# Ledger of designs, part 5: peptides against a protein of PDB entry 1Y74

Target 1, 57 residues: chain A of PDB entry 1Y74
Amino acid sequence: LGLERDVSRAVELLERLQRSGELPPQKLQALQRVLQSRFCSAIREVYEQLYDTLDIT

## One batch from the design tools (peptide; made by RFdiffusion4, then SolubleMPNN)

Design b1_p9_5_s1 (from b1_p9_5, 5 letters changed)
Fold by OpenDDE base, seed 1:
Structure b1_p9_5_s1 (fold): chain B 57 residues (1-57), chain A 9 residues (1-9)
Amino acid sequence: as target 1 above (57 residues)
Amino acid sequence: WIDELLALA
């Protein structure tokens, strides 16, 4: 499962958007903080465990 | 698959 990689890519894109100045950076930075939070990481781990364990389409 | 999981709960 590549969810961790996808989150890392999302953070990278958010950092680029913040540097471009085309959008107010504060909300982008807040979203980045959420994606990098321990809470989000814990939810991701639970999701990945369920995805790997359960044979549900 | 989350929708199916929620349906089982």
Scores: peptide ipSAE 0.023, ipTM 0.445, DockQ to the pose 0.064
Fold by OpenDDE base, seed 2:
Structure b1_p9_5_s1 (fold): chain B 57 residues (1-57), chain A 9 residues (1-9)
Amino acid sequence: as target 1 above (57 residues)
Amino acid sequence: WIDELLALA
């Protein structure tokens, strides 16, 4: 699974979008904080573990 | 803003 990579890429894109100033940054920053939270990371880890365990292919 | 985010990808 590339979920960790995908989350990292999403954060990178959010940071670029915030720096552009084209959009109000508050909601983007809130989403970034969620994606970088320990809680989200823990959920991701559980998901990846279950995926690895239950993957039949 | 979702479309703009996707355009940065």
Scores: peptide ipSAE 0.025, ipTM 0.495, DockQ to the pose 0.065
Fold by OpenDDE base, seed 3:
Structure b1_p9_5_s1 (fold): chain B 57 residues (1-57), chain A 9 residues (1-9)
Amino acid sequence: as target 1 above (57 residues)
Amino acid sequence: WIDELLALA
């Protein structure tokens, strides 16, 4: 499990997309803010705890 | 696995 790493990579890609100008940057920036929010981090932690605790594939 | 978890709820 590497959600933290995956989220960090997603943010990096969003930053690149914002700088490229290929897409409207405001929506990308909004998504980045969500992914970096304390709320999203808290949800990620819950997910990771459930993933670690439960033996469900 | 989340889908399976939700199916049990």
Scores: peptide ipSAE 0.022, ipTM 0.445, DockQ to the pose 0.069
Fold by OpenDDE base, seed 5:
Structure b1_p9_5_s1 (fold): chain B 57 residues (1-57), chain A 9 residues (1-9)
Amino acid sequence: as target 1 above (57 residues)
Amino acid sequence: WIDELLALA
């Protein structure tokens, strides 16, 4: 399970989109903040632990 | 499903 890596990649892509100026940056930045929040990270860790334990596919 | 979402970006 590479959820941490995938979230990091999503953040990277959001940063690129913000720099391109193709979209209003406000909502992209808000989404980035949510993905990088302590709460989101904690939920991710719980998910990863459950995934490892239960082998959820 | 995350890979699919990232492929759209």
Scores: peptide ipSAE 0.021, ipTM 0.502, DockQ to the pose 0.094

Design b1_p9_5_s2 (from b1_p9_5, 3 letters changed)
Fold by OpenDDE base, seed 1:
Formats: structure tokens, C-alpha cells, sequence
Structure b1_p9_5_s2 (fold): chain B 57 residues (1-57), chain A 9 residues (1-9)
């Protein structure tokens, strides 16, 4: 689904920002950890299951 | 990079 791709892309971009030094890395790393958390993964799985079942546009 | 993050929102 688009959400998994967008989350993966957001994480990739956050990793690039952490390496560039353009911004303080700690907050970027914290956001990356949230996006990669078991909670966000579980919510994504529920969303994907509901999307497949309900055919929500 | 920041612009690409903004485009995801």
C-alpha cells in the first residue's frame, strides 16, 4: 500500500538528514524510531487489513 | 531532502 511506501521513504529521508548534519540529529532519530516502532507497524497492518477488506478509496 | 519530507505530508 501507499502508506508502507511513504513510511519507508520518510525513514530513508530522515536517515539522510541525520547524515547531512543540516539539523540536530536527536529529534530526527526520535521521529525515525516512532515511525519504525512496533506500534506504528501494528497500526499500519490494521490499516492494510481494513483497506483490503473495505475497499476504501 | 526537507522538501521531499514535506511532500509526503
Amino acid sequence: as target 1 above (57 residues)
Amino acid sequence: VLQELLELA
Scores: peptide ipSAE 0.140, ipTM 0.718, DockQ to the pose 0.088
Fold by OpenDDE base, seed 4:
Structure b1_p9_5_s2 (fold): chain B 57 residues (1-57), chain A 9 residues (1-9)
Amino acid sequence: as target 1 above (57 residues)
Amino acid sequence: VLQELLELA
């Protein structure tokens, strides 16, 4: 689904930002950890199930 | 890179 791809792309972009040194890497790494957390994965799974059930176009 | 993150939201 689009959300999984968007989260994966956001993580990739956060990793690039951490390597560039343009921003303090610790806060970017913390955000990456949140996006890769079991909690965010579970929310995504629920969202995908609801999307499939409700046929939200 | 920052612009691409803003475009995802």
Scores: peptide ipSAE 0.140, ipTM 0.720, DockQ to the pose 0.086
Fold by OpenDDE base, seed 2:
Structure b1_p9_5_s2 (fold): chain B 57 residues (1-57), chain A 9 residues (1-9)
Amino acid sequence: as target 1 above (57 residues)
Amino acid sequence: VLQELLELA
């Protein structure tokens, strides 16, 4: 599903931004931690299961 | 990089 790929891409981009030093890394790192959290993974799994079951366009 | 993040939102 697109959501897992988009989250993975967002994390990759956040890691690049943290390494570039263009922005204060603290908030970027906090956002990365949220996106990689068990909470976000569980929400994604529920979303994907519901999407597959309900076929919501 | 920032533009690519904005494209995901």
Scores: peptide ipSAE 0.142, ipTM 0.721, DockQ to the pose 0.088
Fold by OpenDDE base, seed 5:
Structure b1_p9_5_s2 (fold): chain B 57 residues (1-57), chain A 9 residues (1-9)
Amino acid sequence: as target 1 above (57 residues)
Amino acid sequence: VLQELLELA
């Protein structure tokens, strides 16, 4: 599904921003931790199940 | 990089 790819891409971009030093890394790292959390993964799983069941395009 | 992140939202 697109959501897993978009989350993975967002994490990759956050890691690049942390390495560039253009922005204070602490908030970027906190956002990355949220996106990689078990909670975010569980929400994604529920979303994927609902998406498959409801056949939302 | 920041622009690409904003384009995902």
Scores: peptide ipSAE 0.145, ipTM 0.724, DockQ to the pose 0.087

Design b1_p9_5_s3 (from b1_p9_5 with L1V A6L)
Fold by OpenDDE base, seed 3:
Structure b1_p9_5_s3 (fold): chain B 57 residues (1-57), chain A 9 residues (1-9)
Amino acid sequence: as target 1 above (57 residues)
Amino acid sequence: VLEELLELA
């Protein structure tokens, strides 16, 4: 499933954006915290289980 | 960098 990899890549890109200074870092850091939260991880786990069960293409 | 983030959506 690509979702774990895509979330990891999104976090890496958010960290780069915070260092570039192109955007206000506070909102980027808040989004990174959401993506790394236990809540986001639990939603991802449920999504992966449903994907495997329902064979959603 | 922003463009690469938008490509994930």
Scores: peptide ipSAE 0.120, ipTM 0.710, DockQ to the pose 0.086
Fold by OpenDDE base, seed 1:
Structure b1_p9_5_s3 (fold): chain B 57 residues (1-57), chain A 9 residues (1-9)
Amino acid sequence: as target 1 above (57 residues)
Amino acid sequence: VLEELLELA
């Protein structure tokens, strides 16, 4: 689904921003940890299962 | 990079 790809892309971009030094890295790292958390993964899995079942456009 | 993050929202 688009959501898994978009989350993966957001994490990649956050890692680039942390390396560039354009922004304080701590808040970016905290956001990355949230996006990679077991909670966000579990919510994504539920969303994907519901999407496959309900055929929501 | 910031613009690419904003495009995901």
Scores: peptide ipSAE 0.121, ipTM 0.709, DockQ to the pose 0.086
Fold by OpenDDE base, seed 2:
Structure b1_p9_5_s3 (fold): chain B 57 residues (1-57), chain A 9 residues (1-9)
Amino acid sequence: as target 1 above (57 residues)
Amino acid sequence: VLEELLELA
């Protein structure tokens, strides 16, 4: 499922942006923490299970 | 980098 890969890629990109200093890091770090949270992981797992079960194209 | 984040949205 693309969602886990896309979330992992988004986190990698957020880490690069935080290191570049082009943007204030606080909001980027907060977003990274949300994306890496147990909450987002649980929502992703539910989404993936529902997607696999319902075959929603 | 910012453009690549926008491509995920």
Scores: peptide ipSAE 0.118, ipTM 0.706, DockQ to the pose 0.087
Fold by OpenDDE base, seed 4:
Structure b1_p9_5_s3 (fold): chain B 57 residues (1-57), chain A 9 residues (1-9)
Amino acid sequence: as target 1 above (57 residues)
Amino acid sequence: VLEELLELA
């Protein structure tokens, strides 16, 4: 689904920003950890199930 | 890179 791809792309971009040194890497790493957390994965799975059930176009 | 993150939202 689009959300899984967008989260994966957001993580990739956060990793690039951490390597560039343009921003304090610790806050970017904390955000990456949140996006890769079991909690965010579970929310995504629920969202995907609801999307499939509700046929939200 | 930061601009590409803002375009995802």
Scores: peptide ipSAE 0.125, ipTM 0.714, DockQ to the pose 0.086

Design b1_p9_5_s4 (from b1_p9_5, 4 letters changed)
Fold by OpenDDE base, seed 2:
Structure b1_p9_5_s4 (fold): chain B 57 residues (1-57), chain A 9 residues (1-9)
Amino acid sequence: as target 1 above (57 residues)
Amino acid sequence: VLDELLALA
């Protein structure tokens, strides 16, 4: 499961977009904060823990 | 915006 990696990549892309100045940074920064929040981390952790225990096809 | 996202990915 690469969910942590994919979230980290999404954050990296958001940081690059914020630095480009082509877009208003406020919404990008808000999304980055959500993705890095304890809430998203907790949901991800539960998902990753269950993923290996559940035989999901 | 989408083209910029795709170029960064």
Scores: peptide ipSAE 0.022, ipTM 0.557, DockQ to the pose 0.056
Fold by OpenDDE base, seed 5:
Structure b1_p9_5_s4 (fold): chain B 57 residues (1-57), chain A 9 residues (1-9)
Amino acid sequence: as target 1 above (57 residues)
Amino acid sequence: VLDELLALA
């Protein structure tokens, strides 16, 4: 499972976009906050546990 | 936005 890595990469890209100033940063920052939220992390962990248990490939 | 994300990847 690459979800943790993919989420981390998505956050990195959002941070770059926020720094470029080419786009209004508010929505990008809001999305970053969602991806870094405890709720999102908890859902990811549950998904990873279920994936490992159920072998839902 | 997606094109910029892909260009930064």
Scores: peptide ipSAE 0.023, ipTM 0.566, DockQ to the pose 0.058
Fold by OpenDDE base, seed 4:
Structure b1_p9_5_s4 (fold): chain B 57 residues (1-57), chain A 9 residues (1-9)
Amino acid sequence: as target 1 above (57 residues)
Amino acid sequence: VLDELLALA
């Protein structure tokens, strides 16, 4: 499953956007903190486990 | 913003 990789890529892009200075960094940093939170990591882990066991088409 | 996102992706 690519979800962990996609979240990591999203965080990388947010870090680049914060460094560019074209956008106010505070909201971007807040979003990064959410994506890196233990809560989002736990939800991702549950999703990945369920995706392998449930045949949802 | 979209141009920057497209350049970084």
Scores: peptide ipSAE 0.022, ipTM 0.553, DockQ to the pose 0.052
Fold by OpenDDE base, seed 1:
Structure b1_p9_5_s4 (fold): chain B 57 residues (1-57), chain A 9 residues (1-9)
Amino acid sequence: as target 1 above (57 residues)
Amino acid sequence: VLDELLALA
C-alpha cells in the first residue's frame, strides 16, 4: 500500500494551495492538520494492517 | 478547486 505516500502527496498539494492564496487558507490548513494528526496516522496504520491481513478486494 | 488541485498534481 502506498497510502502513506498518497497522504504525504495530499499534504504537499494542500500546502501549495495555501501558498497560492486562491482559497481561504484556514480550512486547507485544518485539513492538513487532520491528515498529519496522530489519530489519522493511527487509523491509516490499522487500515494498512487490516488490508494486508484480510486481502479483500 | 478540483481543477487547481489537478493542475498542481
Scores: peptide ipSAE 0.023, ipTM 0.561, DockQ to the pose 0.057

Design b1_p9_6_s1 (from b1_p9_6, 4 letters changed)
Fold by OpenDDE base, seed 1:
Formats: structure tokens, sequence, C-alpha cells
Structure b1_p9_6_s1 (fold): chain B 57 residues (1-57), chain A 9 residues (1-9)
């Protein structure tokens, strides 16, 4: 699973969008904070562990 | 441009 990489890429893209000024930054920054939150990371880790354990092909 | 950011997905 590449979830950590995909989340990191989503954060990078959100930072680019915030810097462009083409969109109101507040909602983009709020989404970035959610993706970088300890809660989101903990859910990701549990999901990756369950996926590796359950062999969901 | 937003389009250039979306093209990098």
Amino acid sequence: as target 1 above (57 residues)
Amino acid sequence: ELLKVLEEL
C-alpha cells in the first residue's frame, strides 16, 4: 500500500494550491491539517496493519 | 493554474 506516499502527495498539492492564491486558502489549509493530523496518521497505520494481516488482494 | 496542479495527480 502507498497510502503514506499518496497522503504526502495530496499535502504537497494542497500546499501548491494555497501558494497559487487561485482558491481561498482556508479550506485547503483545513484539509491539509486533517491529512497531517495524528488522528489521520493513526487511522492510516491501523488500516495498513489490517490490510497486511487480512491479505485483501 | 489549478489545471497544472491537477495534471500532476
Scores: peptide ipSAE 0.027, ipTM 0.554, DockQ to the pose 0.062
Fold by OpenDDE base, seed 3:
Structure b1_p9_6_s1 (fold): chain B 57 residues (1-57), chain A 9 residues (1-9)
Amino acid sequence: as target 1 above (57 residues)
Amino acid sequence: ELLKVLEEL
């Protein structure tokens, strides 16, 4: 699954948006903290395990 | 530039 890579890419893009100063950085930083949270990591791991189990093709 | 970040999506 590319989900870990896609989340890492979303965090990288949020860091670039914060550095540009074109958007209020506080909301972007809050979203980055959510994506890097233990809660989102645990949901990702459960999703990856279920996908690997259900991708019985 | 916001456009440079969006071009990488």
Scores: peptide ipSAE 0.027, ipTM 0.524, DockQ to the pose 0.060
Fold by OpenDDE base, seed 5:
Structure b1_p9_6_s1 (fold): chain B 57 residues (1-57), chain A 9 residues (1-9)
Amino acid sequence: as target 1 above (57 residues)
Amino acid sequence: ELLKVLEEL
């Protein structure tokens, strides 16, 4: 699963958007914090484990 | 440019 890489890329893009100043940074920063949260990491890990289990079946 | 950020997807 590429989810960790895709999340890391989404965070990088959100940081670039925040630095551009073209968009209100607060919502972008809030989304970045969600993507970097322990909650999203735990969901990703559970999803990866379930996917790996189902791909073996 | 928002477009330049989207071009990196």
Scores: peptide ipSAE 0.028, ipTM 0.532, DockQ to the pose 0.062
Fold by OpenDDE base, seed 2:
Structure b1_p9_6_s1 (fold): chain B 57 residues (1-57), chain A 9 residues (1-9)
Amino acid sequence: as target 1 above (57 residues)
Amino acid sequence: ELLKVLEEL
């Protein structure tokens, strides 16, 4: 699963949007904080473990 | 520009 890479890419894009100043940065920063949270990371790890266990092809 | 960020998705 590329979920860690996709989350890291989403954070990078949110940082670029915040630097552009075209959008109110507060909501973008709040979303970045959610994606970088220990809670989001723990959900990702559980999801990856379950997927690796259930991906019996 | 927002478009440059969307092109990187």
Scores: peptide ipSAE 0.029, ipTM 0.545, DockQ to the pose 0.062

Design b1_p9_6_s2 (from b1_p9_6, 3 letters changed)
Fold by OpenDDE base, seed 2:
Structure b1_p9_6_s2 (fold): chain B 57 residues (1-57), chain A 9 residues (1-9)
Amino acid sequence: as target 1 above (57 residues)
Amino acid sequence: ELLAVLEEL
């Protein structure tokens, strides 16, 4: 499912934006921490399981 | 898409 790849890409982009210094890093770092959290990983896993179950129907 | 917004920044 594209969601894991999209989340990984979003994190990579947030890391680049933090390194550029063009934006205040604090909010970008907070968003990165949320996306890398066990909570977001668990939601992704549930979403992927539900999607796989519904796509088979 | 959210990714496109992040790629434009």
Scores: peptide ipSAE 0.033, ipTM 0.612, DockQ to the pose 0.097
Fold by OpenDDE base, seed 4:
Formats: C-alpha cells, sequence, structure tokens
Structure b1_p9_6_s2 (fold): chain B 57 residues (1-57), chain A 9 residues (1-9)
C-alpha cells in the first residue's frame, strides 16, 4: 500500500537530513524512531486493513 | 505533501 512506501521514504529522507548536519540530528532521529516504532507499524496495519475493508478509493 | 517538504530540505 502507498502508506508503507511513504513511511519508508520519510525515514530515508530523515536519514539524509541527519547526515547533512543542517538540522539538529537528535530531533530528526527521534522522529525516525517514532516512524519505525511498533506503535506506528501497528497503526499502519490497522489503517491498511480498514482501507481494504472500506474500499476507500 | 510532507514528503515534498522533506525533499526540498
Amino acid sequence: as target 1 above (57 residues)
Amino acid sequence: ELLAVLEEL
């Protein structure tokens, strides 16, 4: 589903921003950890199941 | 939209 790809892309972009040094890396790393958390993964799975059930086009 | 903002940084 598009959401898994978008989350994976957001994590990749956050890793690039952490390497550029233009922004405080600790806050970017904290956001990355949230996006990679079991909680966000579980919300994504529920959202994907609801999307498949509700046929939200 | 949010991804585009992150791609511009």
Scores: peptide ipSAE 0.033, ipTM 0.612, DockQ to the pose 0.094
Fold by OpenDDE base, seed 5:
Structure b1_p9_6_s2 (fold): chain B 57 residues (1-57), chain A 9 residues (1-9)
Amino acid sequence: as target 1 above (57 residues)
Amino acid sequence: ELLAVLEEL
């Protein structure tokens, strides 16, 4: 499942955008914190378990 | 994809 890689890539891109200075960093940092939260990780695990059980590619 | 939107910014 690509979801863990996609979340990791989204975090990497948010870190690059924060370093570019083109956008106010506070909202980007808040989004990064949400994506790295235990709550987001728990939702991802439930999603992966459901897709593994349903054999949805 | 949401990633493509972030890559164009």
Scores: peptide ipSAE 0.033, ipTM 0.614, DockQ to the pose 0.098
Fold by OpenDDE base, seed 1:
Parts: structure tokens; sequence; C-alpha cells
Structure b1_p9_6_s2 (fold): chain B 57 residues (1-57), chain A 9 residues (1-9)
């Protein structure tokens, strides 16, 4: 599934934006922490398992 | 998509 890759890419982009200084880093860091949370990881794993079991296009 | 918004910044 692209979801793990897309979340990893979103985190990478958020880390770049935090380093550029163009945006207030605290909100970007908070969003990064949410995306890297155990909750988001667990929901992703459930979604990936369901997608592998259910032929959902 | 959120990725497209982040790639434009």
Amino acid sequence: as target 1 above (57 residues)
Amino acid sequence: ELLAVLEEL
C-alpha cells in the first residue's frame, strides 16, 4: 500500500519545512508527532491488513 | 491531497 510511503513522505516534507523556517515550526512538529504516533501507526497497520484481505481498489 | 500541499511549499 502507498499509505506507509505517503506518511513517510509527509513526515520528510514536514521536517524540511521545519528547517526552512518559512513556517512556525511548532505546528509542523505537532503534525509530524501525530503522523508518527502509535495510534496513527496502529490504524495504518489495520488499514493495510484489511486492504490485503479485502480486494478494495 | 496533503502531500501536494506540502510539495508546493
Scores: peptide ipSAE 0.034, ipTM 0.611, DockQ to the pose 0.103

Design b1_p9_6_s4 (from b1_p9_6, 5 letters changed)
Fold by OpenDDE base, seed 3:
Structure b1_p9_6_s4 (fold): chain B 57 residues (1-57), chain A 9 residues (1-9)
Amino acid sequence: as target 1 above (57 residues)
Amino acid sequence: ELLEVLKKL
């Protein structure tokens, strides 16, 4: 599934943006913490289970 | 597709 890779890539891009100083780093760090939260991980696991069960594209 | 999952929740 691409979702774990896409989330990991989004986190990497947020870390690069935090280091560039072009944007307020506090809001980017808060978004990174949300994407790495147990809540987002649980939603990803439910999505992966439903994808495997339902054979959806 | 993600929208198909979201429609079934």
Scores: peptide ipSAE 0.022, ipTM 0.482, DockQ to the pose 0.087; fails the geometry check
Fold by OpenDDE base, seed 1:
Structure b1_p9_6_s4 (fold): chain B 57 residues (1-57), chain A 9 residues (1-9)
Amino acid sequence: as target 1 above (57 residues)
Amino acid sequence: ELLEVLKKL
């Protein structure tokens, strides 16, 4: 599954955008906190477990 | 597909 890698890449891009100063950092930081939240991690783990169990293409 | 997983929950 690419979801963990895609989330990690999205966080990396958000950290770069926060450092560039081109955009107000508060909304980018809030989105990063959501993506790194225990809630998003738990949804990802459930999705990965269900995907591996159900063999859903 | 994520949507097919979500529909089965």
Scores: peptide ipSAE 0.021, ipTM 0.474, DockQ to the pose 0.080
Fold by OpenDDE base, seed 2:
Structure b1_p9_6_s4 (fold): chain B 57 residues (1-57), chain A 9 residues (1-9)
Amino acid sequence: as target 1 above (57 residues)
Amino acid sequence: ELLEVLKKL
């Protein structure tokens, strides 16, 4: 599963968009904080484990 | 934390 890599890429893109100044940074920073939260990381781990369990069946 | 509750289920 590439979900960790996709989340890391989404965070990188959000950081670039915040630095460009083309968009109000507050909503982008809030989304970055959500994606980097321990809660979202744990949901990702549960999703990856369930997917691996279902792919073995 | 909510995460600590979920890890106990």
Scores: peptide ipSAE 0.017, ipTM 0.451, DockQ to the pose 0.057
Fold by OpenDDE base, seed 4:
Structure b1_p9_6_s4 (fold): chain B 57 residues (1-57), chain A 9 residues (1-9)
Amino acid sequence: as target 1 above (57 residues)
Amino acid sequence: ELLEVLKKL
């Protein structure tokens, strides 16, 4: 599954948006911290394992 | 759907 790559790309885009100064950086940084959290990573790993096991489209 | 399986766990 590409979910790890998609999360990594979302974090990269959030870092670019924080540097542009066009948006309040605090909310973008809070979202980045959630996506990089151990909790979000554990949910991703469970999702990927269940997808690979159940072959659910 | 995987979301329906996740809701049953």
Scores: peptide ipSAE 0.022, ipTM 0.456, DockQ to the pose 0.073

Design b1_p9_7_s1 (from b1_p9_7, 4 letters changed)
Fold by OpenDDE base, seed 5:
Structure b1_p9_7_s1 (fold): chain B 57 residues (1-57), chain A 9 residues (1-9)
Amino acid sequence: as target 1 above (57 residues)
Amino acid sequence: SVLDELLSL
């Protein structure tokens, strides 16, 4: 599943954005924290389980 | 841009 990979890529891009200064970093950092949170990991796990069982595309 | 890359995920 690409979701873990996409989340990891999103985090990487958010880190780059924070360093670039193009946008206020604080909200970007907050979003990064959310994406790396246990909550998002749990949701991803549920999603992956449902994806495997229901074969949702 | 990095923003475009992020939005393209």
Scores: peptide ipSAE 0.260, ipTM 0.813, DockQ to the pose 0.087
Fold by OpenDDE base, seed 1:
Structure b1_p9_7_s1 (fold): chain B 57 residues (1-57), chain A 9 residues (1-9)
Amino acid sequence: as target 1 above (57 residues)
Amino acid sequence: SVLDELLSL
């Protein structure tokens, strides 16, 4: 789904930012950890299940 | 910039 793709893209961009040095990497890494956390994936799974079931636009 | 790309998601 689009959400999974967007999260994956966000993580990719955060990794690039960390390597570029444009910003201090520590907070970017923390955000990446949140996006890749089991909690975030669980919320995404629930969202996707509800989206599929309810056919919400 | 990479930051702009991130913000445009």
Scores: peptide ipSAE 0.257, ipTM 0.814, DockQ to the pose 0.085
Fold by OpenDDE base, seed 2:
Structure b1_p9_7_s1 (fold): chain B 57 residues (1-57), chain A 9 residues (1-9)
Amino acid sequence: as target 1 above (57 residues)
Amino acid sequence: SVLDELLSL
């Protein structure tokens, strides 16, 4: 779904930002860790299950 | 910029 793709893209961009040095990396890394956490994965799973069940477009 | 791309998600 779009959410999984957007999360993956966000993580990619955060990794690039961390390497560029444009911003202090600590908070970027923390955000990346949150987005890749089991917690966010579980939320996404629930979202996707509901999306499939309710056929929300 | 990469930041602009992130903000555009």
Scores: peptide ipSAE 0.260, ipTM 0.815, DockQ to the pose 0.086
Fold by OpenDDE base, seed 4:
Structure b1_p9_7_s1 (fold): chain B 57 residues (1-57), chain A 9 residues (1-9)
Amino acid sequence: as target 1 above (57 residues)
Amino acid sequence: SVLDELLSL
């Protein structure tokens, strides 16, 4: 499953983007917080379980 | 750019 890896990569890229100054950092930081929240972790867990059960490629 | 990498994820 690539979802966990993709979320981790998204967070990494958001951190770099915040430091680059290309965009106002506040909303990027808020998005990062959402992606790292327990809520998103729970959704990811459910998604991964369903993915395994349904054997989707 | 970092933004391009994010959008291409």
Scores: peptide ipSAE 0.255, ipTM 0.813, DockQ to the pose 0.085

Design b1_p9_7_s2 (from b1_p9_7 with A7L E8A)
Fold by OpenDDE base, seed 5:
Structure b1_p9_7_s2 (fold): chain B 57 residues (1-57), chain A 9 residues (1-9)
Amino acid sequence: as target 1 above (57 residues)
Amino acid sequence: SLLEELLAL
């Protein structure tokens, strides 16, 4: 689904932002870790299942 | 910018 792709893209962009030095990297890294966490994966799985079932865009 | 791309997701 689009959510998995968007999360993966968000992580990629966060990694690039961390390397650019435009923003303090610590908060960006923390956000990246949250997005890659088991918690976010579990929540994403639930939402994706619901979207598949309910056909919510 | 990379930030704008992130915010556009």
Scores: peptide ipSAE 0.265, ipTM 0.819, DockQ to the pose 0.093
Fold by OpenDDE base, seed 4:
Structure b1_p9_7_s2 (fold): chain B 57 residues (1-57), chain A 9 residues (1-9)
Amino acid sequence: as target 1 above (57 residues)
Amino acid sequence: SLLEELLAL
């Protein structure tokens, strides 16, 4: 689904930003860890199931 | 910029 792709793209961009040095890397890394956490994965799974059930476009 | 791309998601 679009959400899984967007989260994956966000992680990719955060990794690039960490390497660029434009921003302090520690906070970017923390955000990346949150997005890759089991908590966010579980929320995404619930969201995707609800999205499929409700047939939202 | 990469930051703008991130914010545009």
Scores: peptide ipSAE 0.263, ipTM 0.818, DockQ to the pose 0.091
Fold by OpenDDE base, seed 2:
Structure b1_p9_7_s2 (fold): chain B 57 residues (1-57), chain A 9 residues (1-9)
Amino acid sequence: as target 1 above (57 residues)
Amino acid sequence: SLLEELLAL
Protein backbone atom coordinates (compact mmCIF):
# COMPACT_ATOMS: atom_id res chain seq x y z
CA LEU B 1 0.00 0.00 0.00
CA GLY B 2 2.75 2.47 0.89
CA LEU B 3 4.83 1.61 -2.15
CA GLU B 4 1.91 2.10 -4.52
CA ARG B 5 1.21 5.50 -2.98
CA ASP B 6 4.85 6.55 -3.20
CA VAL B 7 5.11 5.46 -6.83
CA SER B 8 1.91 7.32 -7.67
CA ARG B 9 3.22 10.44 -5.95
CA ALA B 10 6.55 10.12 -7.75
CA VAL B 11 4.77 9.92 -11.11
CA GLU B 12 2.67 12.98 -10.25
CA LEU B 13 5.78 14.96 -9.35
CA LEU B 14 7.56 13.84 -12.50
CA GLU B 15 4.62 15.00 -14.61
CA ARG B 16 4.68 18.41 -12.92
CA LEU B 17 8.43 18.68 -13.36
CA GLN B 18 8.09 17.93 -17.05
CA ARG B 19 5.50 20.71 -17.41
CA SER B 20 7.52 23.24 -15.38
CA GLY B 21 10.48 23.13 -17.76
CA GLU B 22 12.94 23.40 -14.87
CA LEU B 23 14.72 20.28 -16.09
CA PRO B 24 15.17 18.58 -19.45
CA PRO B 25 12.03 16.45 -19.82
CA GLN B 26 13.51 13.41 -21.58
CA LYS B 27 15.05 11.68 -18.57
CA LEU B 28 12.05 12.56 -16.40
CA GLN B 29 9.72 11.04 -18.97
CA ALA B 30 11.89 7.93 -19.18
CA LEU B 31 11.77 7.53 -15.40
CA GLN B 32 8.00 8.01 -15.43
CA ARG B 33 7.67 5.30 -18.07
CA VAL B 34 9.74 2.92 -15.93
CA LEU B 35 7.60 3.62 -12.87
CA GLN B 36 4.41 3.03 -14.87
CA SER B 37 5.74 -0.05 -16.66
CA ARG B 38 4.47 -3.59 -16.28
CA PHE B 39 7.91 -4.41 -14.90
CA CYS B 40 7.46 -1.97 -12.02
CA SER B 41 3.90 -3.20 -11.46
CA ALA B 42 5.13 -6.80 -11.27
CA ILE B 43 7.77 -5.83 -8.71
CA ARG B 44 5.12 -4.03 -6.67
CA GLU B 45 2.84 -7.05 -6.81
CA VAL B 46 5.59 -9.33 -5.51
CA TYR B 47 6.50 -6.80 -2.85
CA GLU B 48 2.92 -6.45 -1.67
CA GLN B 49 2.37 -10.20 -1.61
CA LEU B 50 5.49 -10.71 0.48
CA TYR B 51 4.57 -7.78 2.70
CA ASP B 52 1.16 -9.28 3.40
CA THR B 53 2.57 -12.76 3.98
CA LEU B 54 5.49 -11.76 6.19
CA ASP B 55 3.66 -8.96 8.02
CA ILE B 56 6.59 -6.59 7.63
CA THR B 57 6.14 -3.40 9.61
CA SER A 1 10.98 22.68 -5.22
CA LEU A 2 9.22 19.84 -7.01
CA LEU A 3 12.59 18.12 -7.39
CA GLU A 4 13.17 18.31 -3.65
CA GLU A 5 9.74 16.77 -3.04
CA LEU A 6 10.58 13.95 -5.45
CA LEU A 7 13.90 13.28 -3.72
CA ALA A 8 12.18 13.25 -0.33
CA LEU A 9 10.04 10.21 -1.17
Scores: peptide ipSAE 0.265, ipTM 0.820, DockQ to the pose 0.090
Fold by OpenDDE base, seed 3:
Structure b1_p9_7_s2 (fold): chain B 57 residues (1-57), chain A 9 residues (1-9)
Amino acid sequence: as target 1 above (57 residues)
Amino acid sequence: SLLEELLAL
């Protein structure tokens, strides 16, 4: 789904930003950890189930 | 920039 793709892309960009040195890496890494957390994956799972059931655009 | 790409999501 679009959300899974966007999260994956966000993580990729955060990893690149950490390597570029444009920004202090610690906060970027913390954000990456949040996006890859069990909490965010559970929210995504609920979203995907609702999307499948309700055919949300 | 990479930051702008991230913010565009």
Scores: peptide ipSAE 0.267, ipTM 0.820, DockQ to the pose 0.093

